# Ledger of designs, part 36: peptides against a protein of PDB entry 8HF1

Target 1, 320 residues: chain A of PDB entry 8HF1
Amino acid sequence: NVMLYATKPTEVMVSFPHQEQVLTVTRLISAEIEKFYVSLDLMNIGVQPIRRSKSLQCLRDPSKKSFVKQLFNDFLYQMKEYGIYAASIAIISLIVEFDIKRRQAETLSVKLMHRTALTLCEKIRHLLVQKLQDMTYDDDDDNVNTEEVIMNFSTPKVQRFLMSLKVSFADKDPKDICCLVFVERRYTCKCIYGLLLNYIQSTPELRNVLTPQFMVGRNNISPDFESVLERKWQKSAIQQFRDGNANLMICSSVLEEGIDVQACNHVFILDPVKTFNMYVQSKGRARTTEAKFVLFTADKEREKTIQQIYQYRKAHNDIA

## One batch from the design tools (peptide; made by RFdiffusion4, then SolubleMPNN)

Design b1_p11_4_s3 (from b1_p11_4, 6 letters changed)
Fold by OpenDDE base, seed 1:
Structure b1_p11_4_s3 (fold): chain B 320 residues (1-320), chain A 11 residues (1-11)
Amino acid sequence: as target 1 above (320 residues)
Amino acid sequence: MFIPESNEEVL
């Protein structure tokens, strides 16, 4: 029970300027997704026969359209919260998912819906990649994965997070590092993982220091929708982190499911702490004597975040 | 490289 550990990590707050990336490309992408939603609402997918297996509640037509909208809404969230560089990675995950769903489609109308979604994702990918290339002055270096491109096309929150990683871990022994990065959404885990791989590869001081992995929370509603690949990946990622073959783990609410993750010396909370349970569970992983618990806040939300953390700290001390 | 001052605060 993580709540019983009187762990007193150093709690650190990192403030960042609240900048909405007012890029023309983000407005264009948002407008294309909204046009697609209007078209999607008009699509006749046809009532699929309710196969009576309890796992197939997800086969109702509203659930298929709602799932497509959920993936694009999650993409729009990643683009807003983490920036267009993170969005260029996030869109690849949508392409893979819609291609799988297109191949698994039982009807021509469902196949067409996923094909239309896939075509939009490819258009979005080209718009994002083109915008990342507009800052590479050298026509010969197609490498949009430089430290400069990553930093310039990331939100201030992500910029501060990457700087905090560089300052915290530059030239350290990989064995002395046990880092957790908490994010709110399951899709953010994979997006930030891809961003970190490229950032670590572009940063000489981190290349042989940080080995990232990610964990995606199980959808409690359907363990059947976790591909055998996702379950194998989770088991492998956890095992690599336990064996010290990975020293940075990106995770969402997975810790609520009783996954025993090692005691860490660094815990980063990249997204706002919304609940007391999330505060206690994430802080309860920072168990070493030198453990740091790092929070990120917009300057405009700084005072509110401080007050919320003091309330959670008080409530935790009253239960302990 | 302007290292923007890390407004790191211990809570």
Scores: peptide ipSAE 0.466, ipTM 0.818, DockQ to the pose 0.019
Fold by OpenDDE base, seed 3:
Structure b1_p11_4_s3 (fold): chain B 320 residues (1-320), chain A 11 residues (1-11)
Amino acid sequence: as target 1 above (320 residues)
Amino acid sequence: MFIPESNEEVL
C-alpha cells in the first residue's frame, strides 16, 4: 500500500494596498440608503401573514422591511469590498429582486414599499453608470465594460485578483484549467461572476481561455426560499463544470455542503479565511500535481494572515 | 502598463 502522498498545493499570498478610495459617489449612495431606512421605518406595512412552512419550525419569515434592509446592506458591502464597477452589477440584482417582490405584493402598502426601494435602486444605478462613463472621453464609445474601466473602478483586492488571473491563465489551453474562486458571501458569487464575464470578454488573452460559472450554497435559513430556478441553475452550473464547459467556478461555502467538484489545479480565496474549516475545505480542492492555493490580504493584515495560515497548517497536520 | 511587482509570497 503505497500511500501516494498527495502533493500539497503551493500556498501563495498576494498582498494589496489597503486604500479606502472613498469616492464622493459612494458617500452619496450611502447617505441616500440611510435616508431611505428612516423613511422605511416610518412606513406602515400592516401585520404580515405568518407563512407556515410545512416543517414544524415556524422560522418567522424575516420582516419584509428586514429583507429590504438586508439587500441594501449586502449591496453596500459589495460596493466597499469590490468597488464601484462591482456595485454597478450588484444593483441590477436588487432591481430584479424588488421588481419580483413588487409584483408578488399582496397589499398596496407592501407594493409601495418595494416600489420605493426599486426607485432608489434605479437612482443608485444611474449614479454608478454616470461615474463609470466619466472616464470615457470619447462621446461615441459608451462601453463601460472595458478592461481599463473595470480595473480603475475596482478595489485593490479585485485589481490584484484580476491581474493574478491574467498572469496565471493568459494564452493557456482551456482544458488544462480547473479553477475555483471562493468568496465569503452568497451575493458576491453573482457579482464577481458578472465582473469576470465582462473582464474576460474585454481581455483578448482570456476571451477563449476562461469560461466562468457560479454556484450559490443552499440557504441554510430556509430551503423553501430557494426558487426552483436557483436549484436548476446550481445543477446546471455544476454539470457544466464537470463536463469541462466551464473551467472557472465562483463559489461561497457551497463546497462545505459536500458538492462533489473535481480536483482543481487553482484555488483562489478572494475574501479573508475566517475559519479552519474554510481553509481545509478550500485547500483540499487543490489536488492536482502543481496545484496552487492563492490567498489575498491587505498589506496591514499581512503578518496576522501569515500567522493564521501557519496555525491552520499546523492544526491540519496534527489531524492528518 | 507597469505591473506593480506582485507582492506574491510562497508560504
Scores: peptide ipSAE 0.466, ipTM 0.814, DockQ to the pose 0.019
Fold by OpenDDE base, seed 4:
Structure b1_p11_4_s3 (fold): chain B 320 residues (1-320), chain A 11 residues (1-11)
Amino acid sequence: as target 1 above (320 residues)
Amino acid sequence: MFIPESNEEVL
């Protein structure tokens, strides 16, 4: 009996100041989305036929308006939780999605709804990019993708995360790195991936060290071309991470679906650990001898977070 | 570059 002494990863908590980015631009964007919701509620899109997918008992969201509101609410969440720089990347995903939905629209009224949403996304993108450019003192360098701009327009949580990556991985051999980054929402995976690509490219100590990938949960609701593309992307991203062609994986709850990911030496939990299962599953991926399990908490929530982690650790030890 | 001390705590 080789007692696999499951080497318990070192659990690290990184505290960050609770700073509400009270930027005029974020208030203006929120107000434009609220005005759009009022306009959206007044739009007559007609009764949409409930197309039951033959394979799924789940009623597809009968309200195409609800889906539009969900995407903008997810964007507002990303802007609040990750900052303006992350929001400038997140809005591109909405632009792509609304343009696809506009092209696939079966009715003129639905086409106009998605066109209006797309026009708002382009306005939001312009407002975000202008605000990122306010730090470029040199009129000649339109490059909003510098380490300085990324750091300044990121929330304290994201700043501490990027600093922790730089300290942990600067000038290391890419082969010695196997890193997971857990986020709560599927759309955050794409946003943080885009942010990390730009940050790594702007940071010489990381440029040839970290190769990020992302894994988004299967959208089982839409068997459409998007779900086929997402499934192909997931398979490719997981394979690249297994082959060592990627050494950092951004993921959401998808690891619950029995995707066997290799033993990692670093696990970052960027969003709050809400459940015992999330704690056990994410921590259970940090299986190397010197593995680190890193959590991020606001200073105001520090004590609550510590108590929660001790409760989860106790419960995990009582089952083991 | 002033790396503000990471308020890293081992739990």
Scores: peptide ipSAE 0.472, ipTM 0.821, DockQ to the pose 0.019
Fold by OpenDDE base, seed 2:
Structure b1_p11_4_s3 (fold): chain B 320 residues (1-320), chain A 11 residues (1-11)
Amino acid sequence: as target 1 above (320 residues)
Amino acid sequence: MFIPESNEEVL
């Protein structure tokens, strides 16, 4: 019922060139991860005790190896979808996770597995940072966090996203901004958050305008892996966004899970809209007067994206 | 740096 009187947001599509960034560093990193997977498969970590959580039938993946592979696969996805600058931030999240898992390891074999993964992450971080530095002409400025470095080492999608943010929010009152950025994966929230912090800090027109925050989706695999810290962080992030202490929120599909977020004037969908529910829920957050709902599409997928959005719009109007 | 024109389209 409340949706019938909501001002329909202006739907905007931003096209970007499909450029496969074929960097030698990306190929090297992928090859090092594949070599690591072969070594990981050969590791004897022993039989892991199946901890049945009494409350949720979520079979904890008994393979601690599968979780390690998932984190590296998510990293490879982020490197491909967002670029090597985003990957340099994403790898830090893996370092933190593997160090936690190494410290929490109940067996020497599991401790060694996480140590080996951590050593690979440090090698990957070094390769990424070195490649970011290779474009800084000044050997003395270790500051790989410039607008130029961020833009040059981001995918065309991320470049267009950052440009759309700059154009949309340059010199605006931070109080007039309520922005959501939707991403598909929970780890992408942290990665894009770190990228945006550095971009905003390097962009004078945005430094005092945008205050980003991120919200990580619930872990569908096990609520027991949601650290008390992650839940506290999520509550704090939501509160900061409600209080106006943050005006840009990066989120995954968490808003479908009943997080009440205020009406926003901007909604960016950084990843492809895969479902009708995602379209309705994300668009349904753009409720202010003159609200914008911004989609990003590769030029090759433009027509398919337009057709899909028109189908979703039609289906939404037939239900309303 | 050539800022490629924003191919923004209203849907």
Scores: peptide ipSAE 0.472, ipTM 0.819, DockQ to the pose 0.019

Design b1_p11_4_s4 (from b1_p11_4, 5 letters changed)
Fold by OpenDDE base, seed 2:
Structure b1_p11_4_s4 (fold): chain B 320 residues (1-320), chain A 11 residues (1-11)
Amino acid sequence: as target 1 above (320 residues)
Amino acid sequence: MFIPESNLEVL
């Protein structure tokens, strides 16, 4: 019922060129991860004790290998979808996670597996950072976090997103900004958050205008200490966004699970809208007067995206 | 760097 009286946001589509940045470094990293998967499959880590947590229907992977592969697959996705700069941030999240898992390892074989994964992440980090530095002409300025480096090593999608933020928010009052950024994957929230922190710090027009925060999706798989920290972080991030201490929130589909956030004036959908529910829930956050709902599409997918949005709009009007 | 107007559409 409250949705019927909400001012419909202006729906905006931003197109970007489909450029496959086939860099030698991305091929090398992918090949190193593939070699690691072959090595990982050969690792004997023994039978892990099935801890029956009474509350979680999710069977923990008894091998823990699928989880390691999932993290590297998510990293490869981020590198492909967001670029090398985003990948340099994403790899740090893997380093942190594998170091935690290495410390929590109950067996020497599992400890060694996470150590090997960590060693690969450090190698990948060095390859990424070296490639970011290769475009800095000044050997003395170790600052790979410039607006230029961020833009040059980001995908066309991320470039258009950053440009859209700059155009939308340059020199605005921070109090007048309530922005949501939707991403598909939980790990992308942290990656895009780190990218935005560095971009905002490197962009004078945004430094005192945008204060980003991120919300990580609940991992229903792990009742461990990590899930308590994630829940505490999520509560703190939401509170900062409610209090106006943050005015840009990066979130995954978790807002569908009943997280109440205020009415926003900008909603950016960085990843493709795959479901009607995602369309309705994300669009339903853009409720202020003159609210904007911004989508990003590759030029090749433009027509398909338009048709999909019109279908979702029709279906939404038929239910309302 | 401006978003080319050709790349921004109101739906």
Scores: peptide ipSAE 0.383, ipTM 0.822, DockQ to the pose 0.020
Fold by OpenDDE base, seed 1:
Structure b1_p11_4_s4 (fold): chain B 320 residues (1-320), chain A 11 residues (1-11)
Amino acid sequence: as target 1 above (320 residues)
Amino acid sequence: MFIPESNLEVL
């Protein structure tokens, strides 16, 4: 039981300015997705045959439209919370998913729906890449993955996170690093993983220091929809992190599923701590004597965050 | 880019 470890990591709060990226491209993308939702609601997809697996009834819009909207809503959240650079990585995951769904479509109407969604994703990708290139003098696609481009097109939260990694880990021995990064949503794990790969590659002081991996929580509702590939990836990623072949792990609420991750010396909470259980479980992974537990907060939410952490700390001490 | 010391708080 993770609650029984009286680990006293140093708790650090990093504040960042609350800036909504008021970019014309972000507004254009949001408006294109809203127009697409109106068109999607008008599409006649027919009733899909209910395959009789009792456990999946709650998430199957019989039209599969709800799933399409969920993926775009998840993308809009990534773009807002992490910035345009993170959004350029997130959109690739949507392209891959919609192409798979298009190929697996049982009907022409479902195939057309996924094709229309895919066409919108390609348009969004082009708009994002073009905006990243506006800061590069050279038309080479490789130039969009620089430290400068990543920093300039990331939200203040992500900027502070990346700088905290650089300050914490520059020129350190990879063996002395055991880092967890907690995010709220499963799709954020893969997005932040892609961002970190590019950032580490662009940052000489980190290239041979940090080896990231990611874990996605099992959808308890659909073990059958976890591709055999995703399950293999999760097992491989966990094993690499246990063997020390990876020293930074990005995860969502996977700790609730009893995945035993080793004791870490750094725990970063990139998204707000919403529950006492999330606080205890994430903090309970910072088990070394010099462990750091790092939180990120907007300046406007600073006081509320401090009060919430003190309440959780008190409640944890009253149970321990 | 430096994180200003004023933005780092030990809790």
Scores: peptide ipSAE 0.369, ipTM 0.828, DockQ to the pose 0.020
Fold by OpenDDE base, seed 3:
Parts: C-alpha cells; sequence; structure tokens
Structure b1_p11_4_s4 (fold): chain B 320 residues (1-320), chain A 11 residues (1-11)
C-alpha cells in the first residue's frame, strides 16, 4: 500500500498596501449614482406583473428598481475593489444589460427607467475613459489598454495579482499551465476577464502564454433566469479549459457545485477567503506536483488572515 | 516592478 501522499500545495500569501486611492472621479461617479437613486425612488413604474415560473416557488421577481440598484451597487464595489480600469470594463456590462432591459420593457414607465439608467452609464463610461486618457500625453495614442495604464489605474491588490501572474508565467510553455483565479462575486469574473485579456495582449511575455476564460456560477435564485447564452458560454468555457485551449480560468464559488475541472498547478484567490468551504474547495483544486495556492491580503489584515488560514488548516486536518 | 520579498510569505 503506497500511500500516495497527496503533495500539499505550497501556500503563498502576497500582501498589498491598503491605499484607498480616492480619486476625484470615483467620488463624482458615486455622487451621480446616489442622485440617480433619489430620482429612481420618485419614479412611478406601476404594479409589475408577477411572472409565474412553472415551479410553485413564486420567487418574487426582484423589484425592477431593486435590480437596477443592485447592478450599480455591484459596479461601485468593483470600482472600489479593483480600480478605475476595471470599472471602465464593468460599466460596459451595465450598458449592455440596461439596453436589453430597455428593449424588453413592456411599459413606457419601465422603458424610461432603463433609459435613464443607460444614460447614467454612458456618462460614467465617459468620465472613466477621460480619466484613463489623462496619462496618454501623446495626442495620437488613444490606446488606454497599455500595461502602464492598466497598472496605474488598478488597485494595489490587482497590481500585485498582475505582477504575480507575470512572475509566475512569463515565457513558460502554455501546456504546462493550468491556473484558476477565484473571485467572490459573479460580475467580477467578467470584469477581471476583460482586464486580463487587455493586460495579456499588452504584455509580450504573456501574450502567447496565457489564454484566459471565465466561468460564472449558476444563479442560486433560479436556473430559469440563466440566459441560454450564459449556459452556452459556461459549457464552452469549461470545454476550452478541459481541451487546453484555455489555461487560465476565472471563477466564483461555482467550483463548489461539482464542476469537474482538471487538477491545477496554480490557484489564485483574488478576494478574501471568507469561509472554510471556500478555502477547502479552492485549495483542493491545486493538486499537481509543486502546485501553488496564492492568497492576497491587505497589510492591515495580514495577521488576521494568517490566523484564519491556520484555523482552516487545523479544521481541515481534523476532518481528513 | 518586482513584488518585494517582504510582501511574499510562504504559509
Amino acid sequence: as target 1 above (320 residues)
Amino acid sequence: MFIPESNLEVL
């Protein structure tokens, strides 16, 4: 009986300075969203028809106003946690969603509500793009997607993450890479995916090395609200990662639900590990020889993070 | 820009 000692992954913690770069533009955007919420609360959208899903669980379709506020709150979170560059990508997803909702609106009042939200998103997009262009001194180079612009307009957490990718994967064989990146929120997967596409394309040492994909969890609220497009995208993204056509997968808590993903050699946890289950499930994907499990922490939370990881290790060893 | 060694810890 050769007990194959499952080689435990090397756990690495990367610290970053907790600098809230409160740029004037982020304060302006937050104030414009708050003004919009006051206006949104005053809008009469009438009684919304309850969509009877065929399953007897009348999940109250979230108030159309509540959904609009949720999308802007998720945007504000991404702008704070990942920076202005990530926010410039995140706002495009809101524009697309509000344009779809505007076209699908059954009433003039709901159509107007989504139109006003869309107009605010276009204003926010313009403010973000103008701020990204402030670093391009040359009138002719409208390219806001450079390594320099991405780094300068990203939070210290995202900067350390991108540096860790560059150090880990520069000039490596793409076939030797199987990387997972865990994020807390569903919308962050798509935002960080767009950021990584631009960063990899602007970084010569990574351009032919990393091919990213993203995977979004099933909506816990209802499988019926997952668009046929989202389900097709998930299936395609998983298949590309299994076939080796993608070697970096960005995911949320999705991998807890039994998505059969191959053993990975790198696992990055971009957001704080909040639960024991998240720690065990994410670490449990780093199964290859010399696998690395990389955590990011603010300097102020370093000691608390270390203590929490030791508690999770102890609890995991007591179950094994 | 390199990550300072002081910011990398093996747990």
Scores: peptide ipSAE 0.377, ipTM 0.832, DockQ to the pose 0.020
Fold by OpenDDE base, seed 4:
Structure b1_p11_4_s4 (fold): chain B 320 residues (1-320), chain A 11 residues (1-11)
Amino acid sequence: as target 1 above (320 residues)
Amino acid sequence: MFIPESNLEVL
């Protein structure tokens, strides 16, 4: 009986200072979104036909306005939780989404609604890019994608995450790395992926070491073209990670049962562990010898986080 | 930039 002592991963907590980013630009962007919500509520988009696709019990968001508000609320969350640099990437995803929805609009009123949302996204993008350029002292270097700009316009959480990647993986063999990064929200996967591409490219010690990919959960078996592209992307990203062509995978907490992800040596939890299931599922991917399970916590939430992890560890040991 | 060892805790 080889008791495969499943070597429990080393659990590491990284603390970061609680910094409220009191940036004037963040306040301006929030105020522009709130003004847009008032205007959106006044827009007459008519009664939208509830197209029940016969096959899916999922009530598609019955209000096209609710979906627009959800995307901007997710953007505001990303700007708050990850910083202005991450927000400059996140806004591009909204621009793409609203441009597609504008083109697919069945009515003039819905087309106008998505056009107005798109115009706001372009204004927000300009405000963000202008703020990132305020650190480039040289008027000639439009390159907002430097390690310094990324670090300075990221939240303390993201700064500690990027530093943890650099310390963990600098000048290592890419083949020795199998890393998972867990985030709470689907849209955060794309945002953190874009941030990591730029950070890795600007960091010589990581440029030939880390190859990131992202996987968004299958939330929408929507027959829409977007869902086909997302499904193709997910299959390709998972295959690249299995083949070792990618060694860092960003995942939302919806690892559906049955996505066989290989045993990893590093698991980073970028967002708070809210559930016991998330703790067990994410930790259960750190299966190699000397595997690390890394958590991030604000200093003010440190004691609460420690207590929660000890409770989850106890509950896991009582079931195992 | 180093993560201060004081900010790394083994649980």
Scores: peptide ipSAE 0.375, ipTM 0.827, DockQ to the pose 0.021

Design b1_p11_5_s1 (from b1_p11_5, 3 letters changed)
Fold by OpenDDE base, seed 5:
Parts: C-alpha cells; sequence; structure tokens
Structure b1_p11_5_s1 (fold): chain B 320 residues (1-320), chain A 11 residues (1-11)
C-alpha cells in the first residue's frame, strides 16, 4: 500500500500566466476541423453489421464517426493545453492511427471516411510546420526542433515545465535522476514524450542527462484494440525505467492500474489534479530523501489549487 | 522567463 511509507516530499507549485495564445493558425485549424465534422455527419457509412461480440465494443458508434471526432477533439485539447509545437507532434499520431484504420477498413465507405480524416491531418500538419518554420530562415524540417522554436510555440505551462526540467537536471548525473511526469490524457503521454525528445536533443545541458520514456494506460475498455506493438512498447518502457535505462517516465492514470515503479526524487504534475486518488498515488511516488512534488497551475486557478491540495492533505492525514 | 517556485507550506 503506497500510502503507508511515503516520506513527505516537498510540495512545490509553479504558476503560469493564463494566456490564451490567439494564433491565427489555431483558429484556422479549429475551423477546418469543424467544417470536417459537418462533412463527416453527412457521410453515409451504412449500417455496419453489429458484430455479436458480447464485449463492450457494441457500445461504440457502429459508424466509427464518434471515434474520429474523439481523436480530433483530443488533438484540439493538446493544441490548446500544450501549444502548436506539441500539436505538430500530436497530429502525427492521428495520421498513423487513421492510416491504420484506413487499411483495416472492411467497407469502401469506412475507408473513404478515414482517408478524408487523414487528408485533413496532413493539411493540419502542413499548417503547423509552416508556422514553426516562420521563425526559421531554413525550410529544413529539422530546423524547427530548436530550443527556441519549442519554447516560443509552447504554452506558458509547457514553458515553465521545460524550464523546471532544465533548472532541476542541467549537468546532473543521470543515475541521480528518477522523474515521473503525470498527464491527464493517454494521448498526451506520447505528445509530451516527442516534445521532450526534441527539447533534450536541442538542449546541451540535458543531452545524455535525461532519457525519457512514456507509459500509456491499458485501455481496459478494449484490450483487443491495443496493438501488439503498443503492448510491447509499454512493457519495454516500464522495464527500461525499472532498470535505470530511462530516468524520466511520462504517464497518465496508469499508476491506478497497480504499475509498480521505483521511488522517485521528482514528480511533476503537468495537468490539474482532479482526484484525491491521483494526488495520493502520484505524491506517494516521490519517496526519496529530498523528493519534490511539483504542481503546475494557472494564476487564475492558483487559490483554488492551493485549497484543493490542503483538502487532499487533510483527507490523507485523516486516513494515515 | 523565470520559474517562480512556491513551496506549499505544511498545514
Amino acid sequence: as target 1 above (320 residues)
Amino acid sequence: LEVEYEELPEV
């Protein structure tokens, strides 16, 4: 029981300005997605035969339109919460997913739907990359992965997170680092992982210091849809983190599934702590001497965040 | 850009 033996980590709050980045490109992308939803609703995909598999799969929209909308809504969330640089990475995951779904399509209508979604993702990717290149004089795709471009096209939250990593880990021994980064959404794990790979590679002080990995929670709703590759990746990532071959792990609610990881010296909560269970489980991983538990909050939500943390502390002390 | 760290006091 992780609750019984937690050394109290130092709890740190990092505030960031609640600035909505009003970029014209983000408005254009949002409008293109909304236009696509109207087109998607008009698509006749036919009545897919309800496969009599007794699994919860029967509750998914037989048209598969809801799943397409979910992926684009998750992309829009990531673009808003993490910025257009993170969105340029997130869109690649949608491209891969829609290409897989297009190849696996049992009907021409479903194949066409996923092809149309894929075409939109390629357009979005181009708009994002073009905007990242506006700061670079070179049309080379590799030139958009600089520390400066990453910082300028990230939200204030992500900027403060990256700076916190740089200040905390610059020129340290990688063996002295055991870091967890918690995010709310499954798809954010891979997005922030890709962002961190590029940031670490562009930041000399973090090169060979931080080796990131990510865990994606098991989709308990549909273990059959987890690719064999995703399951292998997850198992390998956990093992690399246990063996010390990775020293930074990005995870979502995966720790609720009973994944045992070593005691960490840093725990970053990149997204709002929504539940007492998430607070206790994430804080309970910061178990080393001088462990830090770092929360990120918008300035507008600062007081509410503090009050919520005090309520969670009180509730935790009443159980201990 | 500076990172302001606020230690949350023990209550």
Scores: peptide ipSAE 0.371, ipTM 0.865, DockQ to the pose 0.763
Fold by OpenDDE base, seed 1:
Structure b1_p11_5_s1 (fold): chain B 320 residues (1-320), chain A 11 residues (1-11)
Amino acid sequence: as target 1 above (320 residues)
Amino acid sequence: LEVEYEELPEV
């Protein structure tokens, strides 16, 4: 029972123009991934022995091809929803994951599959970095992490989010800030975290004001798949946020399952609210007297978003 | 780029 007797947060909606990314590089990357899927389907990887872990992981393709496709589909989603700059960070997570899987490969065929995926990720990374450098006069890697490059290569949603952070938190005391950022997908937490680190470092008014952390939802379905490092990171990140050493936490919707985070004064919902539970739980974290609950919506989806929020408010008032 | 904030009215 989340006793929702707390002061109702001020609900704010930020609209953004719906822009389809009409960039040649995004089309090229999508086409290279589709070609890779055709090649991946033709690869004979053999049936791996299903280790009888009691986890629903028995539904994963024994060839591990479905997992490779899932990671690239998550990357394509991040590139579309957050932009090329976010995609340049997201691809690094894929590189790290495929390198680990390549080293842990039990068979030569599985090792080759992960090597081919890794080679594609390095090609994608190069294409993304080259496109970010097109706005920089200097070939130095440090020059792509400017406020201008981040803003220009981010989607309108991410632009409005970053501006909302700047306006809300410029020159404030770090102790007065307790901010949650909700995203739909697990991998988006890491991507937006990396983007925010670079944005805060490039924005003087946010330097020493915002200290971000991220929390990846525990897949309760397999504690064995979370590296001991990921579990340690999650515990450390939550503790830093509780201790006030971090004042902005990026979370996936998996906070539903009993992560006790403190009451916050700002809650940002970066992705569409898809469920009543997500609405109630995320809004229920904005519990201070002056708490703000900020939603982002495309202009085309504005009316539908408003209607959905009113339905959720009504349903919440009928239960409370 | 201006951020327009729309307060969602109480129903």
Scores: peptide ipSAE 0.364, ipTM 0.864, DockQ to the pose 0.768; fails the geometry check
Fold by OpenDDE base, seed 4:
Structure b1_p11_5_s1 (fold): chain B 320 residues (1-320), chain A 11 residues (1-11)
Amino acid sequence: as target 1 above (320 residues)
Amino acid sequence: LEVEYEELPEV
């Protein structure tokens, strides 16, 4: 009986202050999206041609309006949870998606809907970039990607996360690092990836240390919307992480579906742990002897977070 | 900004 002492990772909690200060720009953006929803509800899109693809999404939203609202609601969540710097990256993903959908529109009404959404995204992008430039003396877009701008326009959670990366990995050998970052939402993977690329490039101690990648879940609900490019990217990102060409992987719940990822020495949980499965699967990737499992919690939610983790530990020990 | 790390005790 080799009791594989499953070396339990060191579980660490990082507290962050609750940010009560709502920026005027975030209120303006929220109001513009709400105004757009009123306009969207008044749009007559007509009967959509039944595509032969039995996608569950075409059955759920024949007008494609709910999908547009879902993307803007996801953007609003990212702006709230990660800050306006992350939102400036997130909005680019919406611009790309709405431009593709505008080009693929089979009706003039659908084309107009996606054009109106795209115009709103460009307005939001301008408001965000203008606010990031308030710290810069120069109108140059490259000047908004500094460590200082990223930190100042990130939420306390993201600030603590970035600092935790700097403290954990400054001047280390890239080969000794195998890091996972878990996020709740699909679109957050790409947003945090873009933020990390800019932060690492702006932080000398990390430039040649961390090479990030991201892995997004398969969109099983609409395989027709998974670009051949996204599928190629996912395969390439996983392979780069296996080969050690990437040492930090940002992932959502995708690692649940049997993607074999190597044993990691660091696992960061950037979003709240909402399920026992998420806790067990994410913690189960921290398999080295010195592995760290890092959680982030708001000070106001600290006690509730601790109690939830103790319940998950107990439940895990009762099954093991 | 300092990062305060709280090690969660083994229960």
Scores: peptide ipSAE 0.368, ipTM 0.865, DockQ to the pose 0.771
Fold by OpenDDE base, seed 2:
Structure b1_p11_5_s1 (fold): chain B 320 residues (1-320), chain A 11 residues (1-11)
Amino acid sequence: as target 1 above (320 residues)
Amino acid sequence: LEVEYEELPEV
């Protein structure tokens, strides 16, 4: 019942031009991943040793190849939706994941599969970094982590998001900021976090203003496969945000699962609002006086987005 | 590059 007296946040829409980054490098990377999928399908991983958990026995072999493909598909999505710069951060997460899985591999065939995936990630990282360096006129500054490089190699959506952060938070007191950034996918949280760290560090007006953190969604894989480390990290991240040691939190649908976060002044929805529940839960976090709820839409999808928000508002008013 | 903000009207 506390929801009835919450000041409704100001709902703001930010439009961005629909530009497909038709870069040769993105086509090359996609083609290398497709070639890898053909090779992966031909790999004989063998019958995995049946460790005694009865429920996981028959599903394990398809699950390992499927998981490798899922990670690369999520990478391809991030490259398309957020740009080459974001992809250069996302590929590092794949490198870490495949190196862990390579070290944990119980069989030589599984170890080789993860090694092949890792080698592809290293190649992709090189192609991405080389493309980021092509805009640095200064041969001596290997630092691709400038505001200019980040902006130029980000999608129009990400550009508008970063600019919106700069305009909203430049030279503000960090204590007056409580910001949520919602994204659809778990891996996008890490990618956008890494991008924001570099952007904030390269942007003088934000360096001492924004301290980002992220929350990784629960693995759709059984909580038994969530590393104790991932759970510990999630608890630490949310505690830092509660304690004010972080003032910007990137999160996925985890907040729908009942993670209690404080009232926020700003809520950014970086990805399209696909569900009524996501709309209500995310908007319901913008609870301060003069709170802003910011949506991003492509110009071509503007009218559809507006109509969808009006439908959600109507449905919300019919329940309230 | 300017960020154009459109306030979504209350319906």
Scores: peptide ipSAE 0.358, ipTM 0.860, DockQ to the pose 0.777

